# Peptides against a protein of PDB entry 4HTP: the designs that were tried, part 31

Target 1, 231 residues: chain A of PDB entry 4HTP
Amino acid sequence: SQTVASHVPFADLCSTLERIQKSKGRAEKIRHFREFLDSWRKFHDALHKNHKDVTDSFYPAMRLILPQLERERMAYGIKETMLAKLYIELLNLPRDGKDALKLLNYRTPTGTHGDAGDFAMIAYFVLKPRCLQKGSLTIQQVNDLLDSIASNNSAKRKDLIKKSLLQLITQSSALEQKWLIRMIIKDLKLGVSQQTIFSVFHNDAAELHNVTTDLEKVCRQLHDPSVGLSD

## One batch from the design tools (peptide; made by RFdiffusion4, then SolubleMPNN)

Design b1_p11_3_s2 (from b1_p11_3 with M3L E5K)
Fold by OpenDDE base, seed 4:
Structure b1_p11_3_s2 (fold): chain B 231 residues (1-231), chain A 11 residues (1-11)
Amino acid sequence: as target 1 above (231 residues)
Amino acid sequence: SHLDKLIEELE
């Protein structure tokens, strides 16, 4: 079945997240998220105009925005050190070079950007001059690859994990990889709370999530902002 | 927005 996520570029989500992160005020952060969400819902309505009983929802995006609430896929088994080593290998960085050391020692301030402890930001600056300007992945494809990683981690298939990671990396811009890393590490640093995200999504979202702890159910049941839990 | 363009393409 057709999904909104199969049509929405991952870059669009990343751009939205970047705007949210760069916004100083809560209101502005909310605006950017709301605009993305509204567009998503509008696209959903258009895509599914003749199909009222679809299970498609905002879930594919929501699980990337709130990755710490992921319960469907198992752990990735990926840490910053693994990613650092992968990038060093993939980018053929000198092991004793500045960029390799930045990735490996991401917790130590080495530059002027004050990004110590944020591996994704460190990676971004290393990747920016080396990666494609525009990615080609949809949100669905990103989720499929992440599912593959989790599944293969469970199966202890490191080779297949690497394969999926390489596909993600080679088809993503530096900015997209920054956010992808944060999704994998499960820390987006948006400066907006989970509660705020839920509140913008639907008035009853936080309550339903508190009861079910099921992000997909929240997204499906509360897909329509005008239809409440008691409706 | 880019999504708006996608919607237009869908219609």
Scores: peptide ipSAE 0.045, ipTM 0.785, DockQ to the pose 0.766
Fold by OpenDDE base, seed 5:
Structure b1_p11_3_s2 (fold): chain B 231 residues (1-231), chain A 11 residues (1-11)
Amino acid sequence: as target 1 above (231 residues)
Amino acid sequence: SHLDKLIEELE
């Protein structure tokens, strides 16, 4: 079945997240999220115009925006050190070179960008001159690959994990990879709370999530912002 | 937005 996520480029989500992160005020952060959400809902209505009983919802995007609330996927088993080693290998970086050392020692202040401790930002600057300018993955494809990683981690299939990671990396821009890393590590650093995200999504979203702890259910049941929990 | 363009293509 067709989903909104199968049509929306992952780059569009990343651009939205980037705008949110760069915004200083809460109001501007909310505006950027709202604009993305409204566009998503509009696309949903157009895509499913003749189909009333669809399970499609904002869930594919929401689970990437609030990765801490992910309950469907098991753990990825991926840490910054693993990613660092993978990038060094993939990009053929000299092991004792500046960029390799930045990735491996990401917690150490380098004094250049003030991004110490943020592996995703360090990776971004290493990747920027080396990666595609535009990625090709949809949100659906990203979720499929992340599902694969989680499943293969559970099955202890390291080779298949690497395969999926390579697919993500080779089909993503540096900016997309920055956000992908943050999704995997489960820290987006948006500067907006979970409660704010829920409140913008739907007035009853926080309440429903508190009861069910099911992010997909929240997104499906409260897909229409005009239809409340009691309706 | 890019999404708006996608919507236009869908309609």
Scores: peptide ipSAE 0.042, ipTM 0.781, DockQ to the pose 0.760
Fold by OpenDDE base, seed 2:
Structure b1_p11_3_s2 (fold): chain B 231 residues (1-231), chain A 11 residues (1-11)
Amino acid sequence: as target 1 above (231 residues)
Amino acid sequence: SHLDKLIEELE
């Protein structure tokens, strides 16, 4: 189907998230998110200019930005230890080597970066010299692969889970993988609250979400920032 | 931005 998410590179979202994370002040963090959102809405209007009744919305991106609010997709069944083992295998890292040990013992300070406890950052530094500079996945493709992982987890098909993870990993840069890991683990560490994200998206977003707990409904009903909940 | 260029291509 023709959606905004099918055209937007996952790298663009990750770059935005990276800018948000690196920003010190709340206002600057908000600015980066707003710029991405505004561009998305503009793209939506252009893409669907001849189609007034579409169900397409910001939901594909929002569910990756607020992964803890995911209700449509079931649990992935993926932990840091699983990812560590997968990376060791995929990258053919020596089991007793420094990089393998960093991944496996991610909670223990082992390096100079002070990234203990943040698996995604540890993985980033291991991946940076080894993986692609630019990924090839769209936001839609990422969500499709994540759907596959969740479905196969429910079906207890570990081999198919691994297959989908490999597709994600092999088609992503180190930076994209850092954020992908955080999305899977459901901790983005952006330094902005859920309330702030909703407030930037739409003035009534937090209220509608509190009532419905349906992130897609929030994104669809409040797609236009000028149309309120009571309108 | 990259997204802005994509928008221009659609218009």
Scores: peptide ipSAE 0.041, ipTM 0.787, DockQ to the pose 0.862
Fold by OpenDDE base, seed 1:
Structure b1_p11_3_s2 (fold): chain B 231 residues (1-231), chain A 11 residues (1-11)
Amino acid sequence: as target 1 above (231 residues)
Amino acid sequence: SHLDKLIEELE
């Protein structure tokens, strides 16, 4: 079945997240998120114009924006150290080189950009001169690969985890990988709260999530911002 | 936005 997520490039989500992160005020952050959401809903209406009662929703994007609320897929089993080692291997970085050491010692202030403790930002600067400039993955494909990683982690298949990670990495720009890393580590650093995200999505979203703890249900039931829980 | 362009292509 057709989904909005199968049409939306992951790059578009990442660009939106980047704008949100760089915005100083709450209002500006909200504006960027709202613009993306409104476009998504508009696309949904166009895509499903002749199909009533679809289960498609904002969920594929929402679960990436609020990865801490993920309950459908199991844990990835991925930490910064694992990613560091993977990048060192993939990029063939000298183990004692500057970039390898930056990745491995990401918590130590290097004095370069003041990004100590933010592995994703450190990775971004290492990747920027070394990877493709334009990614090719859709939001659906990203979620599929993340599902694969979680599934293989539960099955203790490290080799297959690596395979899926490599597919994500090789088909993503440095900017996209920065955000992908943050999604995996579950810390986006947007500067906007979960409550704000829910409030922008739907007035009843926070309440429904508090009761159900089901992000997909929240996105499906409250897909239309004009239709409330009590309607 | 890029997404808006995709919408136009869909319509």
Scores: peptide ipSAE 0.040, ipTM 0.768, DockQ to the pose 0.732

Design b1_p11_3_s3 (from b1_p11_3, 3 letters changed)
Fold by OpenDDE base, seed 5:
Structure b1_p11_3_s3 (fold): chain B 231 residues (1-231), chain A 11 residues (1-11)
Amino acid sequence: as target 1 above (231 residues)
Amino acid sequence: SHLDKLIAELE
């Protein structure tokens, strides 16, 4: 079945997240999220115009925006050091070179950007001059690849994990990879709380999540902002 | 927005 996520480029989500992160005030951050959400819902209505019993929802995006609430997908088994080594290999960086050392020692302050401790930002600057300007992955494809990584981690298939990671990396821009890394590490640094995200999504979202702890159910049951939990 | 363009293409 068709889903909104199968049509929305991952780049669009990343651009929204970037705007949120760069925004100074809470109100501006909320505006950017709301605009993305409203567009998603509008697209859903158009895509499913003739279908009333679809299970499609904002869940594919929400689980990437709130990755710490992920319960369907198991652990990735991926750390910053693993990603650093992978990038060094993939980009053919000299191991004793400046960029390789930045990735490996991301916790140590280096340069003028003040990105110490944020591996994703360090990676972004290394990747920016070396990667595609525009990625080709949809949100659905990103989730499929992340599902594969989690499944293969459980199965202890390191070779297949690497394969899926390479697919993600080679089909993503530097900006998309910055956000992908943060999704995998489960720290987006948006500067907006989980409660705020839920409140913008639906007035009853926080309550329903507190009861069910099921992000998909929250997104599905409260897909329509005009329909309350008690309705 | 880019999503708006996608919506227009779908309609």
Scores: peptide ipSAE 0.036, ipTM 0.751, DockQ to the pose 0.759
Fold by OpenDDE base, seed 2:
Structure b1_p11_3_s3 (fold): chain B 231 residues (1-231), chain A 11 residues (1-11)
Amino acid sequence: as target 1 above (231 residues)
Amino acid sequence: SHLDKLIAELE
């Protein structure tokens, strides 16, 4: 069966996240998230117009927006140092060069941008002049690749982990990779709380999540903003 | 938005 996530470019989610991060006020951050969510729901209604009992929901996007709440897939086993080494190899960066050293020593203030400690931002600036301008992955494809990484990490198949990471990297823009890194490391730095995200999604979302600790159930059961828990 | 265009294509 078709899903909304199989049609939505990962770039659209990343652009939304970028707008949220750049917004100064809580109200503006909420607006950007709401616009994405509303568009998703409208697309869902159009896609599933003749199918009322679908299991499709906002879950594929929500689990990327709130990666700390992920419970379905196991740990990726990926840290910043691993990604740094991978980028150095993939981009053929000189090991003693400025860009390689920036990636490896991301915690040390070396640049003028004040991005010390934020690996994703450092990676972004290294990638921007070296990668494609527009990615080709959908949200579904990103989740499939992340599932593969987690599964192969559990199976201790490092070669297959690398293969999936390379597929993610080679099909993503610098901006998309910035956010992908933050999703993997589980720190989006959006400037909005989990409670705010839930409150925008559905009035009962926080309560249902507190009881079930199941993000998919929250997204599926509360897919319609007009239908509450008590209904 | 890009998503709006996709929605329009489904209708």
Scores: peptide ipSAE 0.037, ipTM 0.781, DockQ to the pose 0.875
Fold by OpenDDE base, seed 3:
Structure b1_p11_3_s3 (fold): chain B 231 residues (1-231), chain A 11 residues (1-11)
Amino acid sequence: as target 1 above (231 residues)
Amino acid sequence: SHLDKLIAELE
């Protein structure tokens, strides 16, 4: 069955997240998230116009925006050091070169950018001159690849984990990879709380999540902002 | 928005 996530480019989500991060005020951050959400719901209504009983929801996007609340997918088993080594290999960076050392020593920034300890930002600057300008992945494809990584981590299939990571990297822009890294590490640094994200999504979202701890249930049951839990 | 264009194509 067709899903909204199978049509929405991952780049669109990343652009929204970038706008949220760059916004200084809470109101502006909320506006950017609301615009993305409203567009998603509008697309859902158009896509499923003739099908009222669908399980499709905002869940594919929500689990990437709030990755620390992921409970369906098992642990990736990926840390910054692993990603650093992978990028050094993939980009054929000299091991003693400036860029390789930046990735490996991301906690001790030598630069003036104040990006101390943010591996994703360091990776972004290394990738920007070396990567494609536009990615080709949909949100569905990103989630499929992340599912593969988690499954293969559980099965201890390191080679298959690497294969899926390479697919993500080679089909993504530097900006998309910045956000993908943050999703994997489970720290988006948006400057907006989980409570705010839930409140914008639906008035009852925080309550339902507190009881169920299930993001998919929250997104399905509260898909319509005008229909409450008690309805 | 990019999504609005995609919606227009469905319609």
Scores: peptide ipSAE 0.037, ipTM 0.776, DockQ to the pose 0.825
Fold by OpenDDE base, seed 1:
Structure b1_p11_3_s3 (fold): chain B 231 residues (1-231), chain A 11 residues (1-11)
Amino acid sequence: as target 1 above (231 residues)
Amino acid sequence: SHLDKLIAELE
């Protein structure tokens, strides 16, 4: 479909999220998010220059940035332990090996690394030497695969869940998988609040979300930062 | 940025 999300690589979002996470100050974190958002809006304007009244919005990205607010797709039914087992299988890791144990015991501090309890970071280091360096998925494709996972979870089709997960994994870099895991588990650890994200997106975003609890509606209605709720 | 490049390709 002709959407911004169908053109934007998932890697670009992940790079932005990585920059946000690594930034020390709130202002710098906000800057990185704003730069991504501004680029998105500019791309939207260019892409839809000759098309009025499009429903395309920042929603495909926003729902990945604020996965706790996801209401459209059902639960994935995926936990860290499931992902650990999947990676062990996919990567043919020895079950009693160091890397397998790291994944399975991700909550237990191992060594001097402060990554205990952060499965995504542990997975990242396991994946980094074993997976491709650059992913190929767009934001739209990631959302499509996540939709598939949720749908198949509802239908209790474990085989199809695995298939979609494998597609995500095999087409993603270690860095992209780190963020994908965090999106699935719904904990990005960006160091910025939901309110901050909304505030950067639009001054009225938090208010509209509080009333509607509809992230897509927020993104569509407040697509233009210069047009408020009362306009 | 990579997005800027994509934008430039559309213009």
Scores: peptide ipSAE 0.036, ipTM 0.752, DockQ to the pose 0.760

Design b1_p11_3_s4 (from b1_p11_3 with M3L E8K)
Fold by OpenDDE base, seed 1:
Structure b1_p11_3_s4 (fold): chain B 231 residues (1-231), chain A 11 residues (1-11)
Amino acid sequence: as target 1 above (231 residues)
Amino acid sequence: SHLDELIKELE
């Protein structure tokens, strides 16, 4: 079946997240998120114009924006150190070189950009001159690959985890990888709270999530901002 | 936005 997520480039989500992160005030952050959400809903209506009662929703994007609330897929089993090693291998970085050391010692202040402790930002600067400038993955494809990683982690298939990670990496720009890393590590650093995200999505979203703890249900039931829980 | 362009293509 057709989904909005199968049409929306992952790059579009990442660009939105980047705008949110760079915005100083809450209002500006909210504006960027709202614009993306409104466009998503508009696309949904157009895509499903002739199909009533679809289960498609904002969930594929929401679970990437609020990865801490993920309950459908199991743990990835991926930490910064694993990613560092993977990048060193993939990019053929000298082990004792500057970039490899930056990735491995990401918590240590380097004095370069003041990004100590933010692995994703450190990775971004390493990747920027070395990877493609435009990604090719949709939001659906990203979620599919993340599902694969989680599944293979539960099955203790490290080689298959690596395969899926490589597919993500090789088809993503440096900016997209920065955000992908943050999604995997579950720390987006948007500067906007979970409550704010829910509030922008739907007035009843926080309440429904508190009761159900089911992000997909929240996104499906409250897809229409004009239809409340009690309606 | 790029998404807006995709919407136009869909219509």
Scores: peptide ipSAE 0.049, ipTM 0.785, DockQ to the pose 0.735
Fold by OpenDDE base, seed 3:
Structure b1_p11_3_s4 (fold): chain B 231 residues (1-231), chain A 11 residues (1-11)
Amino acid sequence: as target 1 above (231 residues)
Amino acid sequence: SHLDELIKELE
């Protein structure tokens, strides 16, 4: 069946996350998230106008926004060091060059940006002059590739993991890769709490998640903000 | 928003 996630560009999610991160106040951060969510719900209603009984929900986006709550897919088995080595290879960076050393020693301040310890930011600046300006992946395609990575990690198929990572990288902008890295590492650094995200999504979301620990169930059951758990 | 444009295409 057709899903909202199959139509929404991954770039749209990343631009929203970037706006949230750059916003200083809680209210502004909430506004950006709400705008994305409202647009998603509106698109859902339009897409499924003739089909009221659908399982489609905000889950494909929510699991990327709150990756630490992911329970459906297994561990990726990917760390910053693996990504650093992959980028050095893919971009053909000199091993003794400044960019390669920045990626490998991302925890050490290089003095240029106060981004010490944030691998995704270091990667962004290395990728920005070298990558596509616009990505081509949808949210569904990103999730499919992440599912592939997790499955192949469980099966110890390193070659297939690399293949899926290369597909993600080659079809993504530097900004999209910044956020993708943070999703894989499970630290978005948005400056807004999990509880705030749930509160904006639905008044009963935090409670339902606390009971079920099932993010998909939360997104499906509480898809309509006007319909509560007791309804 | 970009999504709003996509919605219009569905209508």
Scores: peptide ipSAE 0.052, ipTM 0.794, DockQ to the pose 0.798
Fold by OpenDDE base, seed 4:
Structure b1_p11_3_s4 (fold): chain B 231 residues (1-231), chain A 11 residues (1-11)
Amino acid sequence: as target 1 above (231 residues)
Amino acid sequence: SHLDELIKELE
């Protein structure tokens, strides 16, 4: 069946996240998220105009926005050190070069950006001059690849994990990779709380999540902001 | 937004 996520570029989510991160005030952060969400819901209504009983929801996006709440897919088994080594290899960075050392020693301040401890930001600046300007992946494709990574991690198939990672990397801009890394590491650093995200999504979202701990159920049951948990 | 453009394409 068709899904909204199969049509929405991953870049659109990343640009929204970037706007949220760059926004200083809570209200502005909320606005950016709300705009993305509203557009998603509108697209859903248009896409599923003749199919009212679909299971499609905001879940594909929500699980990337709140990756620490992921319960469907298993652990990726990916750490910053693995990604660092992968990028060094993929980008053919000199092992003792500045950029390789930045990636490997991301916890230590090495530059003027003050991004110590944020591997994704360190990676972004290394990737920016080396990667595509525009990615080609949809949100669904990103989730499919992440599912593959998790599955192959469980199966201890490191070669296939690398394959999926390479597909993600080669089809993503530096900005998209920044956010993808944060999704994998499960720390988006948006400056807005989980509670706020839920509150914007639906008034009853936090409550339902607290009970079910099922992000997909939250997204499906509370897809319509006008329909409450008790309705 | 870009999503709005996608909606238009869908209609």
Scores: peptide ipSAE 0.053, ipTM 0.790, DockQ to the pose 0.757
Fold by OpenDDE base, seed 5:
Structure b1_p11_3_s4 (fold): chain B 231 residues (1-231), chain A 11 residues (1-11)
Amino acid sequence: as target 1 above (231 residues)
Amino acid sequence: SHLDELIKELE
């Protein structure tokens, strides 16, 4: 079945997240999220115009925006050190070179960008001159690959984990990879709370999530912002 | 937005 996520480029989500992160005020952060959400809902209505009973919702995006609330996927088993080693290998970086050392020692202040401790930002600057300018993955494809990683981690299939990671990396821009890393590590650093995200999504979202702890259920049941939990 | 362009393609 067709889903909104199968049509929306992952780059669009990343651009939205980037705008949110760069915004200083809460109001501007909310505006950027709202604009993305409204566009998503509009696309949903157009895509499913003749289909009333669809399970499609904002869930594919929401689970990437609030990765800490992910309950469907098991743990990825991926840490910054693993990613660092993978990038060094994939990009053929000299092991004792500046860029390799930045990735491996990402917690050490380098004094250049003030991004110490943020592996995703360090990776971004290493990747920027080396990666595609535009990625090709949809949100659905990203979720499929992340599902694969989680499943293969559970099955202890390291080779298949690497395969999925390589697919993500080779089909993503540096900016997309920055956000992908943050999704995997489960820290987006948006500067907006979970409660704010829920409140913008739907007035009853926080309440429903508190009861069910099911992010997909929240997104499906409260897909229409005009239909309340009690309706 | 890019999404708006995608919507136009669907319509």
Scores: peptide ipSAE 0.048, ipTM 0.787, DockQ to the pose 0.763

